# Ledger of designs, part 280: peptides against a protein of PDB entry 3QIS

Target 1, 334 residues: chain A of PDB entry 3QIS
Amino acid sequence: PSLELSRREFVFENVKFRQLQKEKFQISNNGQVPCHFSFIPKLNDSQYCKPWLRAEPFEGYLEPNETVDISLDVYVSKDSVTILNSGEDKIEDILVLHLDRGKDYFLTISGNYLPSCFGTSLEALCRMKRPIREVPVTKLIDLEEDSFLEKEKSLLQMVPLDEGASERPLQVPKEIWLLVDHLFKYACHQEDLFQTPGMQEELQQIIDCLDTSIPETIPGSNHSVAEALLIFLEALPEPVICYELYQRCLDSAYDPRICRQVISQLPRCHRNVFRYLMAFLRELLKFSEYNSVNANMIATLFTSLLLRPPPNLMARQTPSDRQRAIQFLLGFLL

## One batch from the design tools (peptide; made by RFdiffusion4, then SolubleMPNN)

Design b2_p25_8_s4 (from b2_p25_8, 10 letters changed)
Fold by OpenDDE base, seed 3:
Structure b2_p25_8_s4 (fold): chain B 334 residues (1-334), chain A 25 residues (1-25)
Amino acid sequence: as target 1 above (334 residues)
Amino acid sequence: LPPPKREEIEPELLAFLEQMKEELA
């Protein structure tokens, strides 16, 4: 069997978080026999492509002189955004198009990723007084490394936070501050806040706005700004309540004093973001007559975002664990 | 409706809003 490929090199320029890009090519069976094609893993890979890439179709049959269009889709989700922001991964891959009893055809994928404040750590964002797109990639790497080390020191209680020639971190990320300040000013009376989805185009505009500027006003509807906050919290590499405190939150869920003590043990930026969000949500609940928001709805929604189980426990979360997690947050909303 | 009056805002929320404004100025 033999194939002719219309293209073998693909460039995806300016790849962004949650923005789908597509490139297409044709494969033609120029042989005299039917052939089965498939994208196959390289040696030592479990998948035929990186998590941010897919081929459609990824397999099929071609009769002699048949042609099929293949779409290469690039989409950076919450599952890939952090490793691309850090430069640990890049918009580069090699796809192997295999023919049964035939040759392998290599496709080169390349491009560039534009960093996002979405999927960046709270620690790194607290050290960024400028939009992430103004920060050199080399400095982003340094900020993530420094932030990891400072988090570890804070958790170990080994060093007072006051010793270092580094610029004082922000109390909370400017992106969280901007989102919550906007929602507080404009959305407290918004009917069905956090219950109505935002618009996808507005969400992209909000993300691009936060990545590139410090706006006076966030673009889009209150629903889109509210959903952008949820997406931000979901995309965090580590949740607002650090994974190491997850079980202690569940164990303390019915003791409000112990709950507050557990939160006091969070890294400074995580603790500040948690307190800031809880203060905002308590304020939002005062307007329940206007916004139809209640404590049970908010606790249920934000529990999955703020108090995520560690990756090793995700598959084992019981209904009891979920109820304890909700009860933990309710103790800060009531 | 206008935002809540400054005296009606939760003091912890107000403190974050004001401090961050100063830190970004």
Scores: peptide ipSAE 0.398, ipTM 0.872, DockQ to the pose 0.951
Fold by OpenDDE base, seed 2:
Order: sequence, then C-alpha cells, then structure tokens
Structure b2_p25_8_s4 (fold): chain B 334 residues (1-334), chain A 25 residues (1-25)
Amino acid sequence: as target 1 above (334 residues)
Amino acid sequence: LPPPKREEIEPELLAFLEQMKEELA
C-alpha cells in the first residue's frame, strides 16, 4: 500500500492559550489495494502527539483512489499552558502516519507560542509591572526560577522578605487587580454573576487584552469578565492556596482561628490574592438581592479553584474532604 | 446602576484597589 500526502510540513504561527488553530491536509490512496492508516507513537512516546496537538481522524481505511481530509488541531489548554509559557515545551512535534504493511510518513509540526498571564505563577506575575507580551522570554524564565526560590524561602520562614530587592513586587498580579476592579465597578448588581457563562469570543478578547495591555476597562460582558477570572484561577500552576497547606486547611475547616493562621503562612503574593478575592466576594455578597449570588454558591465554586488537592492526592479526594474545603472557604465569606 | 459608594465598600477591598493603583502609576 502507498499514500500520497498533499502536505507534510505544518506551521502554527502565534499560538495562544485557549485559541484553536486548524491546519488541514489530504491523504490519498494511490495504490491498488485498500489501506489502513494510523498515527502511531514514536519509540519512546506513549502518545502519537504532544498534549496540545491532535489529528482528526487519527486512523481510518482508504479504498483505492479514495481521499480523506485530516485536520491537525492545536489547542493550548490549562494542562499545557504553563510548560509553554516557561519555554520548557515548544510548538514543535513530529507525527508518524503509519500505513499497515506499508511505510511510515513523517509530518513536521512547527510554530511559535505567545506567552500568557494565564498559566503563569502568582509570584512571577507580581514581578511583572508590564504586560507579559512585553517581557522578553529569557526574562520570563528567570522570573519563574526566582519565583520558585522565593516561594520556598517564604514557606520555610528562612529569609525575611528582603525589602532591599531593587524592584518591589506588586502586592497582587495586575491581571487579577484589573479583573476584580472591573467586576467591582460594573458587576456588583449583575444578575446571575458567576452563574451565567461568558461568550467565547469575549473571553479570547479579555485574555488578549490582559496579555498585551493594562486597560482602563476590560472588554466584554460582566459574565465574560467573571468567567475570565475563573479561568485565570483554574490555569494557575500553583493554586492560590499552595498545595503544601491543603491538608492543614481541611484539618482547620471548623476552627476560624486556625483557618486564619493557615492563610497567614501562605507566600506573600498568594496570601494577598486570597485576601483580595475574599474581600471582593464579601462585597459582592452584600448585593445578593440584585446579583442572586449567595455564600454557598460562591464557596462551592471558588473552593475547587483556590483549594485544589495536590497532584498525588487528586484521585483520593473524598466527599468529606470537599465539604471541609467548602467549610474552610465559608469561614472567610461570612 | 452606580458602583458602591466609597463609604459602603469593604475597607480591605478598598485598600487593595488604592494601593495597586499607586504601585502601577
């Protein structure tokens, strides 16, 4: 069996977080026998492609002189955004299109990724006074390494925050500040806030706006701005409540005094973001008659975002653990 | 509807909003 491919090289320019790109090509059976095609893993890989790439269809049959269109879809989710922001991974792959009883055909995937404030650590973002797209990639790598080291020092209580570092970090990321300031100004009376989904086009505009500018006003509906805040919190590589404190939050869930002590042990940026969000959410709850927002809904929604189980415990989260996590957050909303 | 009056805003929220405005200026 043999195939003819219309294209073997694919370039995905300006790949962005949550923006689907598609490239199509045709495969034709130019042989005289039916053939089965499939994308197969390379010798050392478990998957035929990287997590941000897919082929559709990834397998099929072709009769003699039959042609099929294959879509190569590039989509950067929360699962790939952090490693692409750091430059640990790149928009590069090689696909192996295997023909049963035939030869392999190699497809080259290349392109460039545009960094996002989504999927970047709170520590790194607190050091960025300019939009992430204005920051050189080399400096992003340095900021992530420094951020990891500062987080570890803060958790170990070893070094007082050296007030002498030449550039004082922001108290909270400017991106969170912009989202919350907008919601505070315009969304306190928004009916069904955090209950109505945003528009996908508006979400993309908000992400691009936060990655490229410091706007006076965020584009889109209040629902889209609210959902953008949820997406931001979900995409964080380290949740607002650090994984190291997860179990202590559950253990303290019914003691408001111990809960406040646990939060006081967070790294400065994480602690500030937590307090800022809780203050905003308490303010939003004052308008419950207008916005239909209640403490139980907010606690349930934000607990999954702010207080995630560590990766090693993710498969073991009990209903009791979820209830304790919600109770922990309720102690800051009431 | 108008935004909340400054006197009605939670003091901790107001402090973050004002301080960040100064840090970004």
Scores: peptide ipSAE 0.398, ipTM 0.874, DockQ to the pose 0.926
Fold by OpenDDE base, seed 5:
Structure b2_p25_8_s4 (fold): chain B 334 residues (1-334), chain A 25 residues (1-25)
Amino acid sequence: as target 1 above (334 residues)
Amino acid sequence: LPPPKREEIEPELLAFLEQMKEELA
């Protein structure tokens, strides 16, 4: 069996968070026998491609002189954004198109990723006074390392070492501040806020805006700005409530005093973001007559974003754990 | 509608909004 491939080299320029890119190529059976094709893992890989890449179809059967189009889809989700932002991973892969009883065909995938404030740590973002696209990649790595060290020091209750002449970190990320300030100014009376989805095009514009500028006004509808805040919180590598405190939040869920003590143990940036969000959401709840937002809806929505189970908990959150997590947030909304 | 009056805003929210404006200036 043999195939002819219309293309073997693919370049995905300016790959962005949540922006789908597609490249197509044709495979043709130029042989005299039917062939089965499949994308196969390389020798040391469990998957035929990286998590941000897929082939469609990834397998198939071709009669003699048959041709099929294959789509290579690049999509950076919340599951790949952090490793691409840090430069731990890159837009590079090799696909192996295997023919049954035939040869392998290699496809080269390359490109560049544009860093996003989405999927970047709260600690790193608090050190970024400029948009992430203005920050040199080398500095992003340093900011993430410094951020990890600050998180550990905060959790260990180590006295902040002398604030040497390093620029004081922001109280909260400017991106969260911009989103919440916009929602506070313009969306408090928005009917079905956080219940109506935003527009995908507007979400991309908001992401690009926050990655590249410090706008006076965020583009898009109030629904798109609200959803952008949810996406931001979901994409955080470490949730607003750090994984280390997850179980303590559940255990304290019915004791408001202990809940506040647990929050006080968060790293400064996480603690500030939590308090800022809770203050905003309490303010939003005053307008429930206009925006149809209630404490149970908000607590249910934000619990999954702010209080995520640690990745190492193989067990899905039980219904009891979910209810405790909701109750924990309710104690800050009421 | 206009934003809430300053007197009606949650004090903690107002503090964050004002402080960040100063830190980004």
Scores: peptide ipSAE 0.408, ipTM 0.877, DockQ to the pose 0.931
Fold by OpenDDE base, seed 1:
Structure b2_p25_8_s4 (fold): chain B 334 residues (1-334), chain A 25 residues (1-25)
Amino acid sequence: as target 1 above (334 residues)
Amino acid sequence: LPPPKREEIEPELLAFLEQMKEELA
C-alpha cells in the first residue's frame, strides 16, 4: 500500500486558550490495493498526539484512487493551558500516519502559543500588575516558581511576607477583580445570571481582552462575562481552595467556625479571592428577585470550581463528599 | 437598574473593589 499526502508540515500561529484552529490536508491511495491508515503513538508515547491536538478522522480505509480530507485541530482546553502558559509544553508535535503493511508518514506540527491569564496560578497573577501578554515568557516562569515557593511558605505559616524586598502582590488577580467589578456594576439585576450561557465569540473577546489589556469595561453580555468568570475559575491550575485544604473543608462543612479557620489558612491570594467571591455572591443573592439566583444554585455551581477534589481523590468522590462541599460554601453564602 | 448604593454594598466587597482600584491605578 502507498499514500500520497498533500502536506506534511503544519504551522499553527498564535494559538490561544479555547480558540480552535484547523489545518486540513488530503491523503490519497495512489496504490493498487485498499489500505487502512491510522495515526499511531511514537515508541514512548501513549497517544498519537499531544492533548491539545487531534486528527479527524484519525483512522480509515481508502480504496485505490480514493482521497480523504484530514483535519488537524488544535484546541487548548483547561487541561493543556497551564503547561503551555509556563512554556513547559509548546505547540510542537510529530504525528505518525501509519499505513497497515505499509510505511509510516511523519507530519510535523509547529507553531506558537500566546499565554493566557486563564490557567495561570492565582499566586502568579497577583504578582502580575500588567496583562499577561506584556510579560516576557522568562518572567512567567520565574513568577510561577516564586509563586510555588510563596504558596508553600504560606501554608506552612512559616514566614510573614517580607514587605521590603519584592513588589507587593495584588490582593486579588486583576482579572478576577475586573470580572467581578463588571458583574457587580452591571449584572446584579440580570435575569438568569449564571444560568444562561454566554456567546462563544464574546467569551473569546473577553479572554483576549483580559490577556492583553486592563479595560475600563469588559466586552460582551452579562451572561458572557459571568461565564468567563466560571471558565477562569475552572481553568485555575489550583482551585481557589487549595487541594491541601480540600478534606478539611469537607470535615468542617457543618461547623461555620471551623470553616472560617480553614479558609484563614489559605495562601493570602487564595484567601482573598475566596472572600472576594463570597462577598460578591452574597451581594448577588440580595437581587434574587431580579436575577433568579439562589444560594443552592450558586453553591452547587461554584463548589465544583472553588473546591475541587485533588487529582488523587477525583475517582473516589462520593455523593456525600459533594454534599459536604456544597454545605461548606453555603456557610459563606447565607 | 442602577448598581446598589455604596451604603447597601457588603463592606467586604466594597473594600476589595476600592482597594484593587487603588492598587491598579
Scores: peptide ipSAE 0.413, ipTM 0.877, DockQ to the pose 0.953

## One batch from the design tools (peptide; made by RFdiffusion4, then SolubleMPNN)

Design b2_p26_1_s1 (from b2_p26_1, 12 letters changed)
Fold by OpenDDE base, seed 2:
Structure b2_p26_1_s1 (fold): chain B 334 residues (1-334), chain A 26 residues (1-26)
Amino acid sequence: as target 1 above (334 residues)
Amino acid sequence: SEEEERLEKKLKELEERVQRALEEFE
């Protein structure tokens, strides 16, 4: 069996968070026998491609002189955004198109990724006084490493934050402030806030706006701005309540005094973001007659974003653990 | 630059507004 491929090299320019790109090519059976094709893992890989890449179809059968179109889809989700922002991973892959009882055909995937404030740590963002697209990638790596070291020092209570010669970090990321301040100004009376989905085009405009500028006003509807805040919180590599405090939050869920003490142990940026979000959400709840928002709905929605179980415990989360997590957050909304 | 001065002004406004929101929480 043999195949003819219309293209073997694919370049995905300016790949962005949540923006689907597609490249297509044709495969033709130029042999005299039917053939089965499949994308197969390379030696030592578990998958035929990286998590941000997909082939459709990934397998199939071709009669002699039959042709099939294959789509290569590049999509950066929350699961790939952090490693692409840091440059730990890149828009590069090699696909192996295997022909049963035939040859292997290699496809080269290349391109560039544009960093996003989505999927970047709160610590790194507090050090970014400019839009992330204006920050050199080398400096992003350094900021992530420095941020990790500061988080560890803060959790250990060992060293006073050297209030020394480094530029003082922002109290909260500018991106969080821009989103929350917009919602506070314009969305408190918005009917069905956080219940109505945003528009996908508006969400992309909001993401691009936050990555490239410090706007006076965020573009899009209040629903799109609200959903962008949820997407931002979901994409954080470390949730607003650090994984190390997850179990203590559950254990304290019915003691408001202990709950406040647990929050006081968060790293400064995480603590400030938590307090700022709770202040906003309490203000939003004062307008419940206009926006149809209640404390139970908000607690249920935001608990999954702010108080995520550590990855190793995710599969073991009980309904009781979820209820305790909701109860923990309710103690800051009421 | 004029753009840097605009950015610094926005960041100061940000810090003051965040500080007020944090003080209302305490």
Scores: peptide ipSAE 0.215, ipTM 0.820, DockQ to the pose 0.750
Fold by OpenDDE base, seed 1:
Structure b2_p26_1_s1 (fold): chain B 334 residues (1-334), chain A 26 residues (1-26)
Amino acid sequence: as target 1 above (334 residues)
Amino acid sequence: SEEEERLEKKLKELEERVQRALEEFE
């Protein structure tokens, strides 16, 4: 069996978080026998492609002289955004199109990724006084490394290194402040806030706006700004409540004094973001007659974002653990 | 530059507003 491919080299320019890009090519059976094709893993890989790439179809059957269109879809989700922001991964891959009892055909994928404040650590964002797209990639790597070291020192209760010549970090990321301040000013009376989905086009505009500027106003509907806050919190590499405190939050869920003590042990930026979000959500609940927002809905929604189980416990989360996690957050909303 | 001065002013306003929000809710 043999195939003819219309193209073997693909370039995805300016790949962004949550923006789908597609490139298409044709494969034709130029042989005299039917053939089965599939994308296969390279030697030592578990998957035929990186998590941000997909082929559609990834397998199929071709009669002699039959042609099929294959779509290569590039999509950076929350699962790939952090490793692309740090430069640990890149928009580069090699696909192996295997023909049963035939040859392997190699496809080259290349391109560039544009960094996002989505999927960047709270610690790094507190050090970024400029939009992330104005920060050199080399400096982003240094900021993530420095942020990791400061988080570890804070958790270990090590004496803060002398506050010498480094610019003071922001108390909260400017992106969180921009989103929350917009919602506080314009969305407190918005019916069905956090219940109605945003528009995908508006979400992309909000992400691009936060990555490239410090706007006076965020573009889009209140629903899109609200969903952008949820997406931001979901995309964080470390949740607002650090994984190290997850079990202590569940154990303290019915003691409001212990709950506050657990939150006081968070790294400074995480603690400030948590308190700032709880403040906003308590204010939003005062307008429940207008926005249809209640404490149980908010606690259920934000618990999944703020108090995520660590990866080793994710498969073991019980209904009781979920109820304790919700109760923990309710103690800050009421 | 005028742009740097505008940015510094916005960052200072941000810090003061976040600080007030944190103090009002503790």
Scores: peptide ipSAE 0.187, ipTM 0.804, DockQ to the pose 0.687
Fold by OpenDDE base, seed 3:
Structure b2_p26_1_s1 (fold): chain B 334 residues (1-334), chain A 26 residues (1-26)
Amino acid sequence: as target 1 above (334 residues)
Amino acid sequence: SEEEERLEKKLKELEERVQRALEEFE
């Protein structure tokens, strides 16, 4: 069997978080026999491509002189955004198109990624006084490393950071403030807030706005701004309540005094973000007659974002664990 | 620059608003 490929080199320029890009090519059976094609893993890989890449179709049959279009889809989700922001991964891959009883065909994928404040740590964002797109990539790496070391020192209750670090970090990320301050000003009376989905085009505009500027006003509807806050919290590499405190939150869920003590043990930026979000959500609940938002809905929604189970426990989360996690947040909303 | 001064002013307003929200929590 033999295939002809219309293209073998693909370039994805300016790849962004949650923005789908597509490149297409054709494969044709120029042989005299039917053939089966498939994308296959390289010798050391478990998957035929990186998590941000997909081929559609990834396998199929071709009769003699048959042609099929294949789409190469690039999409950076919450699962790939952090490693692309740090430069640990890049928009580079090699695909192996295998022909049954035939040869392998290699496809080269290349491009560039544009960093996002989405998928960046709270610690790093508290050090970023400029939009992330204005920060040199080398400085982003240094800020992530320094942020990890400071978080680890804070969790270990080691010596207070020497007051001599020349630039005082922000109390909360500017991106969180921009989102929450907008919702506080304009969305408290918004009917069905956090219940109505945002528009995908508006979400992309909000993300691009937060990555490139410090706006006076966030673009889009209140629903899109509300969903952007949820996406931001979901994309955090470490949830607002650190994984190390997850079990203690569940164990304390029915004791409000212990719940407050657990929150006091969070790293400063995480603690500040948690308290700031709870203050906003309590204010939003005062307008329940207008926005149809209740404490149980908010606690259920935000629990999945703020109090995520550690990756090793995700598959073992019981309905009782979920109810305790919701009860933990209810103690800060009521 | 005027843009840096505007940014610094916004960051100061942020810190003051966040600080008030944190004080209402304690």
Scores: peptide ipSAE 0.207, ipTM 0.820, DockQ to the pose 0.782
Fold by OpenDDE base, seed 5:
Structure b2_p26_1_s1 (fold): chain B 334 residues (1-334), chain A 26 residues (1-26)
Amino acid sequence: as target 1 above (334 residues)
Amino acid sequence: SEEEERLEKKLKELEERVQRALEEFE
């Protein structure tokens, strides 16, 4: 069996969070026998590609002189955004197109990723007084490392010793403030807020706007701005309620006093973001006659975003755990 | 630069607004 490939080198320029890019190529059976092709893992890899890449189709059968189009799809989801933002991973891969009883064909994937405030830690973002696209990648790494150390120090209640001349971090990320301040100003009377989906084009514009600028106004509909806030919260590497406090939130869910004590133990930036969000949501609930938003809907929606189970417990979340998590948030909305 | 001064002013307004919000919520 033999294949001819129309292209073997693929460059994905300016890859962005949630922006699908596609490159297509053709494979042709230039042999005299039918062939089966598949993308196969490299030696020691579990998958044929990195999580941000896929081939469609990833396998198939070709008769002699048959040609098939293969799409290489690059899509940075919440599952890949953090490692790409830090530069731990890159838009580089090698695909192995295997021909049964034939040769391997290597495809080179390359490109560049544009960092996003989406998928960046709250701690790092609180240290970013400029848009993330203006921050050198080397400084992003340093900010993430420093942010991790500060989080650990805060959880351990270690007094910050050196008031070294490090610029005071923001109380909340500017991106969160921009989103919430927009919604507070313009969306309190928006019918079906957080119930109507945003426009994908507007979501991309909002993401690009927050990554590249500090706007006076966020572009797009209130629905798109609201969904952008949800996407931001979902994409956080560490949820607003840190994983270390997850179980304590569930255990305290019916004691409002203990719930407040648990929140007080969050790292400063996480605590500030939580309080800021809860207050915005309480304000939004005052306009329920206009926006059709109720506490149960909001608590249910934001619970999955703010109070995520630790990765090791995700598969074990019971309906009781979910109800306790919702009840925990309800105690801050009512 | 004038742009840096504008950004610094905006960040200060942001910090003051967030601080007020946080105080209204406590």
Scores: peptide ipSAE 0.210, ipTM 0.820, DockQ to the pose 0.629

